# Ledger of designs, part 21: peptides against a protein of PDB entry 4XPM

Target 1, 160 residues: chain A of PDB entry 4XPM
Amino acid sequence: VMLHSKNVKGFLENTLKPYDLHSVDFKTSSLQSSMIITATNGGILSYATSNNDVPKNSINEINSVNNLKMMSLLIKDKWSEDENDTEEQHSNSCYPVEIDSFKTKIYTYEMEDLHTCVAQIPNSDLLLLFIAEGSFPYGLLVIKIERAMRELTDLFGYKL
Target 2, 67 residues: chain B of PDB entry 4XPM
Amino acid sequence: DIKGTIAFDTHGNVIESTGVGSQRIEDIGDLSKVTLDAEGFAQVQGDSLLVHLYKRNDITLAVYTSA

## One batch from the design tools (peptide; made by RFdiffusion4, then SolubleMPNN)

Design b1_p10_3_s3 (from b1_p10_3, 5 letters changed)
Fold by OpenDDE base, seed 3:
Structure b1_p10_3_s3 (fold): chain B 160 residues (1-160), chain C 67 residues (1-67), chain A 10 residues (1-10)
Amino acid sequence: as target 1 above (160 residues)
Amino acid sequence: as target 2 above (67 residues)
Amino acid sequence: LFDKILSDFI
């Protein structure tokens, strides 16, 4: 199955939805942004953003394209460093996971007052990146991104 | 009877919190060290609350109830 | 209750 750009964007838009626990009165906020970026240069291949109360086109708009580009580059750089650092791979901010016999790692990063989570799509040159408000628990963010990656098997092994 | 809950993973990161649990996130450090029985259950007496612990699939749920 | 709650997470 080929993933077209439209399908990928639609997928990312769906990941923005809040996590609603039915057993208790608990619901997260929507993700601020969801992105697929290159592991090599931090370039954005696809992205989705949720609307917030910030005025559109404001200089303070967090989910502006320029802000997303900067965030993706910074996170890519930090991810690259961590992938070559044994200590960082054993920190509480790193979650080794296995999907269909493919191994990857999920990293959580605090970026300003935002909670971010990034993972390499197995054996690929691509990273999946979630950006959420600080109220979004890291533990749940990790679960969310792991589940999302399970739906991106068509991108496993993708090389630029 | 439930006053609140905290769910956390093996890294100590919060998954969810409700009620009084939202004000007791600092308890995770101690709760993570509690010895669980074969079924993954434990009870810990607090100052005025009883904490019921349940762990399954690397997720620990703490339920706060009246003592 | 415990199983129901945890099932929402995992």
Scores: peptide ipSAE 0.094, ipTM 0.669, DockQ to the pose 0.784
Fold by OpenDDE base, seed 5:
Structure b1_p10_3_s3 (fold): chain B 160 residues (1-160), chain C 67 residues (1-67), chain A 10 residues (1-10)
Amino acid sequence: as target 1 above (160 residues)
Amino acid sequence: as target 2 above (67 residues)
Amino acid sequence: LFDKILSDFI
């Protein structure tokens, strides 16, 4: 099945929703941002943000996108370094997972006051990236991104 | 969905168990060896169940869910 | 979060 750009955008928008445990009276905040970026250069292929009040093509929107570009590049660089460091792959901030026999790793990174989580889409040149407030527990971010990854099977093995 | 839970202390003593956790007390030995992240969290994959580990104040809670 | 989860089961 071919994923069109509009479908990917809609998917990312849905990932912004809070994580509700249901078993307890606790619900997270919405994600600030959700992105699919290239693993090679950290370029943004698609993104969604919670603040939709900014008019399109405004200076404020451009600045917001530029901030996302910088954030994606920084996280991609950290991810790349960790992927080349065996010790970091066995740290408590790296979560190996297997989805339908495909292996990938989930990394958590603290970026200033934000909680971020990134994972390579299995066997692809793409990364899925979540950015949340510091109140969003890393453990729940890991669960959230793992579950989201299971819905992106069409992108498994995607090469640039 | 949550299938069961086990809560245990640093000595491996069972504090409580529910659901499938009541039948998997023997897992405590292995679960106690799992490295947790900075927030006291880890995930461990089993055959048919995923275990979510939460630790705070020397109490570990294992939550068994479907993958 | 941990306290809330634990309180539901203990």
Scores: peptide ipSAE 0.076, ipTM 0.681, DockQ to the pose 0.122
Fold by OpenDDE base, seed 1:
Structure b1_p10_3_s3 (fold): chain B 160 residues (1-160), chain C 67 residues (1-67), chain A 10 residues (1-10)
Amino acid sequence: as target 1 above (160 residues)
Amino acid sequence: as target 2 above (67 residues)
Amino acid sequence: LFDKILSDFI
């Protein structure tokens, strides 16, 4: 089964939902953004954002998209550097994970006051990227993105 | 009788904190060193609170209670 | 209760 662009967009929109611990009084905010970007250039293939109160095609929307492009590029660059640095791969900001026998790594990055995490979709040229407010714990971001990647098996091994 | 909770991963990063747990993040260092039983459980007395530790799938949950 | 709480994380 092939994931079409509309299906991917819908998937990313669903990832924006807060992480709610029903057993205790703890609930995160929604993600600010969820994106699939290229590992090679940091180009955005698909994205979803919260707080879509901005009129479409407005200057504010364009600026917000440009900000996403900037962040995606910066995170891609950091990720690329870390992937070529054995020491960074053993830091507390790197989480090795295995999904259906495919190995990948989740990285967490502080971007100003935002909490971000990124992971290569296994054996692919794609990265999944979550951007959240500073109130969103990194530990939950890691769990969230791992669970999300398990739903993207159709993209495993995807090459540009 | 739960006064608070802390959940943390194997890196020591906080997953969540509630109640008194949010003010005791520094406990993670000590809690991570506690020897757990075969079921991933331990109890640790600290200050006026009893800490119930539960570890499963690399996530440790610390529950603070009065007793 | 504790098992329920923990299960929310995993």
Scores: peptide ipSAE 0.133, ipTM 0.696, DockQ to the pose 0.757
Fold by OpenDDE base, seed 4:
Structure b1_p10_3_s3 (fold): chain B 160 residues (1-160), chain C 67 residues (1-67), chain A 10 residues (1-10)
Amino acid sequence: as target 1 above (160 residues)
Amino acid sequence: as target 2 above (67 residues)
Amino acid sequence: LFDKILSDFI
């Protein structure tokens, strides 16, 4: 099943919501950004951002989009390097996971003052990328992206 | 009474921290080395606090209580 | 308590 662009956008927007732990008095901030990008070139196929106070078609919006493009490319490059590095795959920043018998890896990266995590959608040419503030714990980011990826089974095996 | 908590994953990354646990994130290094029993439990005496450890499904919870 | 808290993560 092919996901419509609007459906993907809505999905990504939903991932921006804070992670609320009910058993303890702890709640995260919203994600700054959520994206689906290509594993080959780091191109953005779809994205959502929590900062919507920027007027559309303004220079500030263009700059924000360009920033996302830059981050996407940088994360893709780091991911590509790690996927070709056995040592990095065994680091404490790599989380092997299995979803419906499909294997993938979740990587966490600190980007300046931001916390990011990225994972290849199983057997696909696509990456799911979350960008959060430094206050968002990596452990919860990993759980969040793993759970989100379980909802993207239609994209498993997607090739460009 | 519970003085604080730390939850962390197998990589040592913090999931959540509350109370005194928020000031003792550095304890994760030592806590991760503690041998747990068959049920995933252990107790460790700290400086002035007792730490109750429970691990299940790759998540470790440390609960700090008075000694 | 442990089960209650951990249930939020798993």
Scores: peptide ipSAE 0.189, ipTM 0.728, DockQ to the pose 0.799

Design b1_p10_3_s4 (from b1_p10_3, 5 letters changed)
Fold by OpenDDE base, seed 2:
Parts: C-alpha cells; structure tokens; sequence
Structure b1_p10_3_s4 (fold): chain B 160 residues (1-160), chain C 67 residues (1-67), chain A 10 residues (1-10)
C-alpha cells in the first residue's frame, strides 16, 4: 500500500493515542504532537496534534504551528549534531535499533518540560518526531516510536 | 499482594510505574545492578518490601510486594 | 503475571 500524504496524516494522528497497559493500572497522556520532518532542514512534511480545540485559522493555531516549526528545527539541529558525535551516539539518550535489516537510531531529548523522541526513518531524509508531556516515560516513548516506524516501511529509503 | 511496579529499559529509563513503584523510580539505579538467575529472575528484600525482578527482551520488571 | 505485563511491551 502506497503511503500518501493523507494516509500519513491519519497515521500520525493515530500515534497520538495514549498508551494503556491493560495488565496494570497504567495509562499515559496523549502525545502532544507527532511529526514527520526533513533531516536536512527540519521542515515539517506532516504533523498531528492532540489539542484540536483551537479554532482553525486562529492566532492561537498559528502560534501553535509556529511553535512546532521551531521545535522541529531545534530537534533536527540537535539530531544532526549527535549524528556527528560518536560519544552522543553511545549515551543513554540514543537507542540503536534495527528494523527489517535497516539500522537507525532513536534519540530522546528533553525540550523544556516536554519529553521528545526522534528517529531517522531508515535510509531516508526523513525524521519521525514525537512530543509528549513530561509525565510520559522516555522508555515507553522509545518503544512507541520504534513500533510506529515499523509501520512506515513505505518511507524507507525516501530521498528528498 | 502487589504494592507497585516499575518497568525500565537497559538505559535505565522508565517504561511504566504503578503504586509504590511510582515513588521509587530512584531504585532503578540499584535494581539495574542486580544479578539475575538463568531464568531472568531475582528477589531483593528490603525492610518492609520485597522486590521481584524479571528481565526479558531487555526490559526489566520490578514488582513490589510485602516482605 | 510477569509474562502478562511484559506482553504489553513486546
């Protein structure tokens, strides 16, 4: 199945859902945002946000989008730096993973009071980015983004 | 009787926590150093709590019960 | 119990 832009948006929206452990009394909040951005410039190709109560075309919505743009750029910059830093790649903030024989890395970054997680879609110029509240455990966030990337095989090898 | 749980990964990051486990995240540092048996199990006894450790697929689960 | 809890993660 070819992944079209609309399909990507729907996919990202689905990732916003909270994680609910059925075996124990544990449930997270929804992700604040889920995004696909370019690894080159940090440009947003697709995004989803949990706060949809803001009227469309409102100043608050514009500010929210601008905030996402800023965060995406900042995270991309930090990711780029870490990709060129061997020590950072071996820190507790970096999770090497393999998906269908493709290697990639998941990074966790604290952005103010938010917990973020970013990973390069294997062999692509794209990054998947999750933004969550500080109450969202990093370990679970990593698991969540890894599982999400496994569903984005159509984007593996995507070049700009 | 389970008093709480903590699940954490090989990086020491929390995956989930419940009950008393949510108040004992700092235990991860010590729990991560515990040697597990061949089945991936261990028990660590405290003053009033017993911690049951189980590790599988690089995830460690700590279950707190009464001692 | 352990397997049940871990099954939510794997």
Amino acid sequence: as target 1 above (160 residues)
Amino acid sequence: as target 2 above (67 residues)
Amino acid sequence: LFDEILSDFI
Scores: peptide ipSAE 0.183, ipTM 0.920, DockQ to the pose 0.831
Fold by OpenDDE base, seed 5:
Structure b1_p10_3_s4 (fold): chain B 160 residues (1-160), chain C 67 residues (1-67), chain A 10 residues (1-10)
Amino acid sequence: as target 1 above (160 residues)
Amino acid sequence: as target 2 above (67 residues)
Amino acid sequence: LFDEILSDFI
């Protein structure tokens, strides 16, 4: 199925949904944000955000567009640094994965009190970025983003 | 009776936690060093709790029970 | 139990 810009937005919105583990009494929160950004500049191509109970226009409104832009840039920069650092690629914050025959890496980053996870869409100039509350376990966040990337095959190899 | 659980990956990152496990995330460091048997199982005595370990598909589950 | 729980992560 061909992914168009409109479909990408809907896809990202779906990624916001929490995981509900039925075998144990455990359920995650929804993601705060889900984004596709450029690996070059950290520019947001598409994004989705969850509702929050924080008053709008407050400093605590993490889902504001401005905050998202800043977060995207910061994470992109960190990602770029790590991609040029062999040691960081072997840390506990880096998960090498292979989807079909395409290799990519998933990185986890603590940003303020948020748990974030970013991965380059295979062979593309795009990054998939999840932002979650600190209550969202990193290990599960990694699983989530890996599974999400498997659904973005249309973006594999996308160059700006 | 299960008192709690912790699931973590090969990087030691938490996947899920419940019950007393939620208060014992720090145990992952030690639990990750436990040698598992051929079936991916181990049992470790903790404070007043017994920890049952099971690993499959790069995920380790620690189940806390009373001794 | 373990198998059941872990299956939720697959």
Scores: peptide ipSAE 0.131, ipTM 0.721, DockQ to the pose 0.806
Fold by OpenDDE base, seed 1:
Structure b1_p10_3_s4 (fold): chain B 160 residues (1-160), chain C 67 residues (1-67), chain A 10 residues (1-10)
Amino acid sequence: as target 1 above (160 residues)
Amino acid sequence: as target 2 above (67 residues)
Amino acid sequence: LFDEILSDFI
């Protein structure tokens, strides 16, 4: 089964949902944004945002999209640098993971007051990127993105 | 009797925190050094609280209780 | 109870 653009968008929208721990009084905020971007240029292939209160085609929406583009580019650049830096790959901000025998890495980055994490979809030219508020714990963010990647097997090995 | 919780990963990053645990994130450094038994369990007395540690699948849960 | 809490993350 091939993931079409609409299916990917819907998937990303679902990742925005907050994490709710049932056994204790713990619930996160929704993710601010969830994106699939190119590892080569940081271009956005698909995205979802929780702030849907902005009128479509408004100046505010355009600004928000532009901000998202800027963040994606910056994170891609950081990711690219870290992928070429052995020391950074062994820092506490890097989580090596294996999904169905495919190896990848999850990186966490502080972007101003936001908590972000990014991971290369295994053997692909694509990155999955989550942007959350500072109240969203990094450890949970890593778990969330790992679980999300496990649902994107159709994109494994995707080349531009 | 639970006063709070902290769950953290092997990198020392928080997964969740509740109650008094939310104000004691700095405890992770010390808690991560505690030797656990074969079942991944330990108890640590700290201040006026008892900390129950449970580790499974690389996740450590610290539960703070008064006794 | 503790097992239940931990299981939410597994």
Scores: peptide ipSAE 0.110, ipTM 0.899, DockQ to the pose 0.800
Fold by OpenDDE base, seed 3:
Structure b1_p10_3_s4 (fold): chain B 160 residues (1-160), chain C 67 residues (1-67), chain A 10 residues (1-10)
Amino acid sequence: as target 1 above (160 residues)
Amino acid sequence: as target 2 above (67 residues)
Amino acid sequence: LFDEILSDFI
């Protein structure tokens, strides 16, 4: 199955949905943003955002396009640095994972008061990026992004 | 009789928390060091609560109950 | 995942 741009955006929109545990009273907020960006330049190829209590078109709107561009660039830069830093790859903020025999890493980053995680889509020039509120647990965020990547096999090996 | 829960991963990061567990995230440091039995279970006596530990698939669940 | 684990305690 070919992933077209419309299908990718729909996929990202679905990742925004909150986690709801049925057996106990536990539910997360929705993700603030979900993005596919280039590992080379931090350019946004696709994105989805959730509505929040911030006024629309406000200069302080966190999920504005301009803010997303800034966040993607900053996270790409930090990711690039960490990929060339052995010490950072062995920190508690780095999760080595293997999907269908492809190896990649999930990084968690605190960005202002937001919780973020990013991972290179295996053997590709693309990064998957989740941005959540500070109340979203990092451990769950990592699980969420790993499961999401498992559904993006069509993008494995994608080169720009 | 469950008062709360904490689930955390091998990196010590929270996966979920409920009830009194949400106010006891700092316990993860100590709980992660507890020796589990062959079935992945342990019990730890707290100040006024009993903590039941269960680990499976690299996820540890701590369940807080009355002592 | 967690529902199954929690069922061991509830």
Scores: peptide ipSAE 0.147, ipTM 0.916, DockQ to the pose 0.184

Design b1_p10_4_s1 (from b1_p10_4, 3 letters changed)
Fold by OpenDDE base, seed 5:
Structure b1_p10_4_s1 (fold): chain B 160 residues (1-160), chain C 67 residues (1-67), chain A 10 residues (1-10)
Amino acid sequence: as target 1 above (160 residues)
Amino acid sequence: as target 2 above (67 residues)
Amino acid sequence: LFDEILDDFI
């Protein structure tokens, strides 16, 4: 089934859900934001945000549209730099992965007090971006985005 | 008696933490250097706690128990 | 316990 814009939005919304471990008393918070952005310009093609306890329309509203635009651009820029830096690709912030014979990389970035994770959708001009609170472990965030990426096969090879 | 846990990946990034493990994230640096046996297991004594290490599929689980 | 817990992650 081909992913349509509505389906992508719904998919991203679903990724916001927290991860709950069954064997131990551990549950993550919901993601603050989940986005598909362009690898070229960092433009947001689709996004989802979760509710927060911060007053809306305040300076402290982290998942505002303007903040999302800023963060997406910043992360895209850093991602672009890292993709052109062999050393960064071997850092503890880079996870090479292979999905159905397609290679990609997952990067983790700290943005202010937030934990972010970004990955290029294989062979595409698109990036999947998760933004979470600092309480969300990076390692689990990486696992989450990898699993999510496996569900986006329809976007593999997508070119702008 | 389990006092807490830490799970971390090969990069040293936290997967999860519970109990006293949540207060001992800094231990990952040292724990990652511990030589594991052929089954991916080790025990490390630290201060008042015993740490049980188990690694599988590039994930290391540290379980903190009383000594 | 270890196996059970790790299975939740992967």
Scores: peptide ipSAE 0.121, ipTM 0.717, DockQ to the pose 0.851
Fold by OpenDDE base, seed 3:
Structure b1_p10_4_s1 (fold): chain B 160 residues (1-160), chain C 67 residues (1-67), chain A 10 residues (1-10)
Amino acid sequence: as target 1 above (160 residues)
Amino acid sequence: as target 2 above (67 residues)
Amino acid sequence: LFDEILDDFI
């Protein structure tokens, strides 16, 4: 099964939904943004945002997208540096994960007051990026992105 | 009676917190060092609360109770 | 209870 652009967009939109625990009274906020970006230059290939109150093609929407582009580029740079740094790969901000025999790493980054999480889609030139409010626990954010990547097997090995 | 909970991963990052646990995130450092039994359980007396620890699949749950 | 709660996370 091939993932088309519309399918990817819909997938990212679904990742925005909060995590609701049933055993205890705990529920996260929605993600602010969910993106697939290039590992090479941090370009956004697809994105979803919870900011639905902004009119389409408005100046505010454009500014919001531009902000996402900037954050994407910055996170891509940090990720690239960490991938070449053994010490960073052993920090509490790095989670090695294996999905169907493919190895990847999940990184968490504090961006201003936001909690972000990024991971390379296995053997690909793509990164999956989640941006959440500071109230979203990193531990749960990592679990969320790991589960999301398991549903993106069609993008494994994707090269630009 | 449960007064609160904290769940955290092997990196010490919070997964969830409820009740009094939300105000005691700093306890994770000490809780992560507690020796668990073969079933992954431990009890730790702290201040006026008893903490029940349960770890499975790299997730540790701390449950705060009055006794 | 512990098992039920943890199962929600993983």
Scores: peptide ipSAE 0.115, ipTM 0.703, DockQ to the pose 0.817
Fold by OpenDDE base, seed 4:
Structure b1_p10_4_s1 (fold): chain B 160 residues (1-160), chain C 67 residues (1-67), chain A 10 residues (1-10)
Amino acid sequence: as target 1 above (160 residues)
Amino acid sequence: as target 2 above (67 residues)
Amino acid sequence: LFDEILDDFI
């Protein structure tokens, strides 16, 4: 089944939901943003942002379209640099993963006071990007994005 | 009696923390160096807490208890 | 306990 743009938007919205560890007293905040961007220039193809009951400056900034565009471009640039840097690919900020025989990498980046992670959708020109508050653990963020990518098989191999 | 927990990955990045574990994230560096038995288990005596370590599938869980 | 907790995120 082909993923349509509306389906992708709904998918990204679902990724915003908090992660709740039921066996322990631990629950994350919602993601601030979830995006699919182009690996070529960081252009946003689809995005979702969280609505907050309490105004927060950081959330307001991330929810801004212009801010999202800026963040996507910055992260794409950082990702591109790291993909061309062997040392960065072996740092604690890089997680090599394999999904159904397709290899990709998950990178974590501190952006101001936010925790972000990005991964190339396997064999595609697309990146999946999560932006969370600093309280969201990187390790769990990585697990979240890996699991999310497993649900995006329709986008595997997508070329612009 | 569990006082807290820390779960971390092979990169030392936190997955979750609860209780006293939330204030002891810095312990990950030392905990990651502990030799585990064949079952992926170890116990480490701390200052006033005993740390139970369990590793599976590249994730290590540290449970802090009084004894 | 350990298995139960780990199963939440692995």
Scores: peptide ipSAE 0.150, ipTM 0.735, DockQ to the pose 0.851
Fold by OpenDDE base, seed 1:
Structure b1_p10_4_s1 (fold): chain B 160 residues (1-160), chain C 67 residues (1-67), chain A 10 residues (1-10)
Amino acid sequence: as target 1 above (160 residues)
Amino acid sequence: as target 2 above (67 residues)
Amino acid sequence: LFDEILDDFI
């Protein structure tokens, strides 16, 4: 079953929600952005942002989208380089994971003062990308994105 | 009574920290070397605090309590 | 209690 664009958008919007530990007084901020991008070109297929206070079609919105495009491209480039570097794949910024017998890797990247996390959707040409504030722990980002990918089984094996 | 917590992964990266744990991130190096029992539990005495270690699914939780 | 805390994020 193929995911419709609206369903994907809604899914990404839900991923923006903070991570909340109920047993301790610890709660993260919302994600700044959540995106599905192409692994080949870094093109954005779908995205969600937490800052919805900007009027639609405003110059500020356009600039925000442009920033997302830039970050997407930069992260895609870093990811691509790391995928071709054995040492980087064994660094503390790379987390190998297995979902339903599919293997993938989660990477964490510091982008200025932001914490980012990216992972290839298993056997696909797609990347899932989370962008958060610096207060969002990398370890929780990794857990969050892994759990999110488990809900995207319809995109496993998706080729452009 | 819980004074703080640190959760960290197999890479030694912090997942979360609270209370006194936020000021004791450097403990991860030593805590990661502690031998755990079959259930992934251990207790370590450190200065005036007792550390309760719980490991499951590659995540270690250190809970700091008064000794 | 400690197990509950751990289970919140694993």
Scores: peptide ipSAE 0.125, ipTM 0.696, DockQ to the pose 0.800

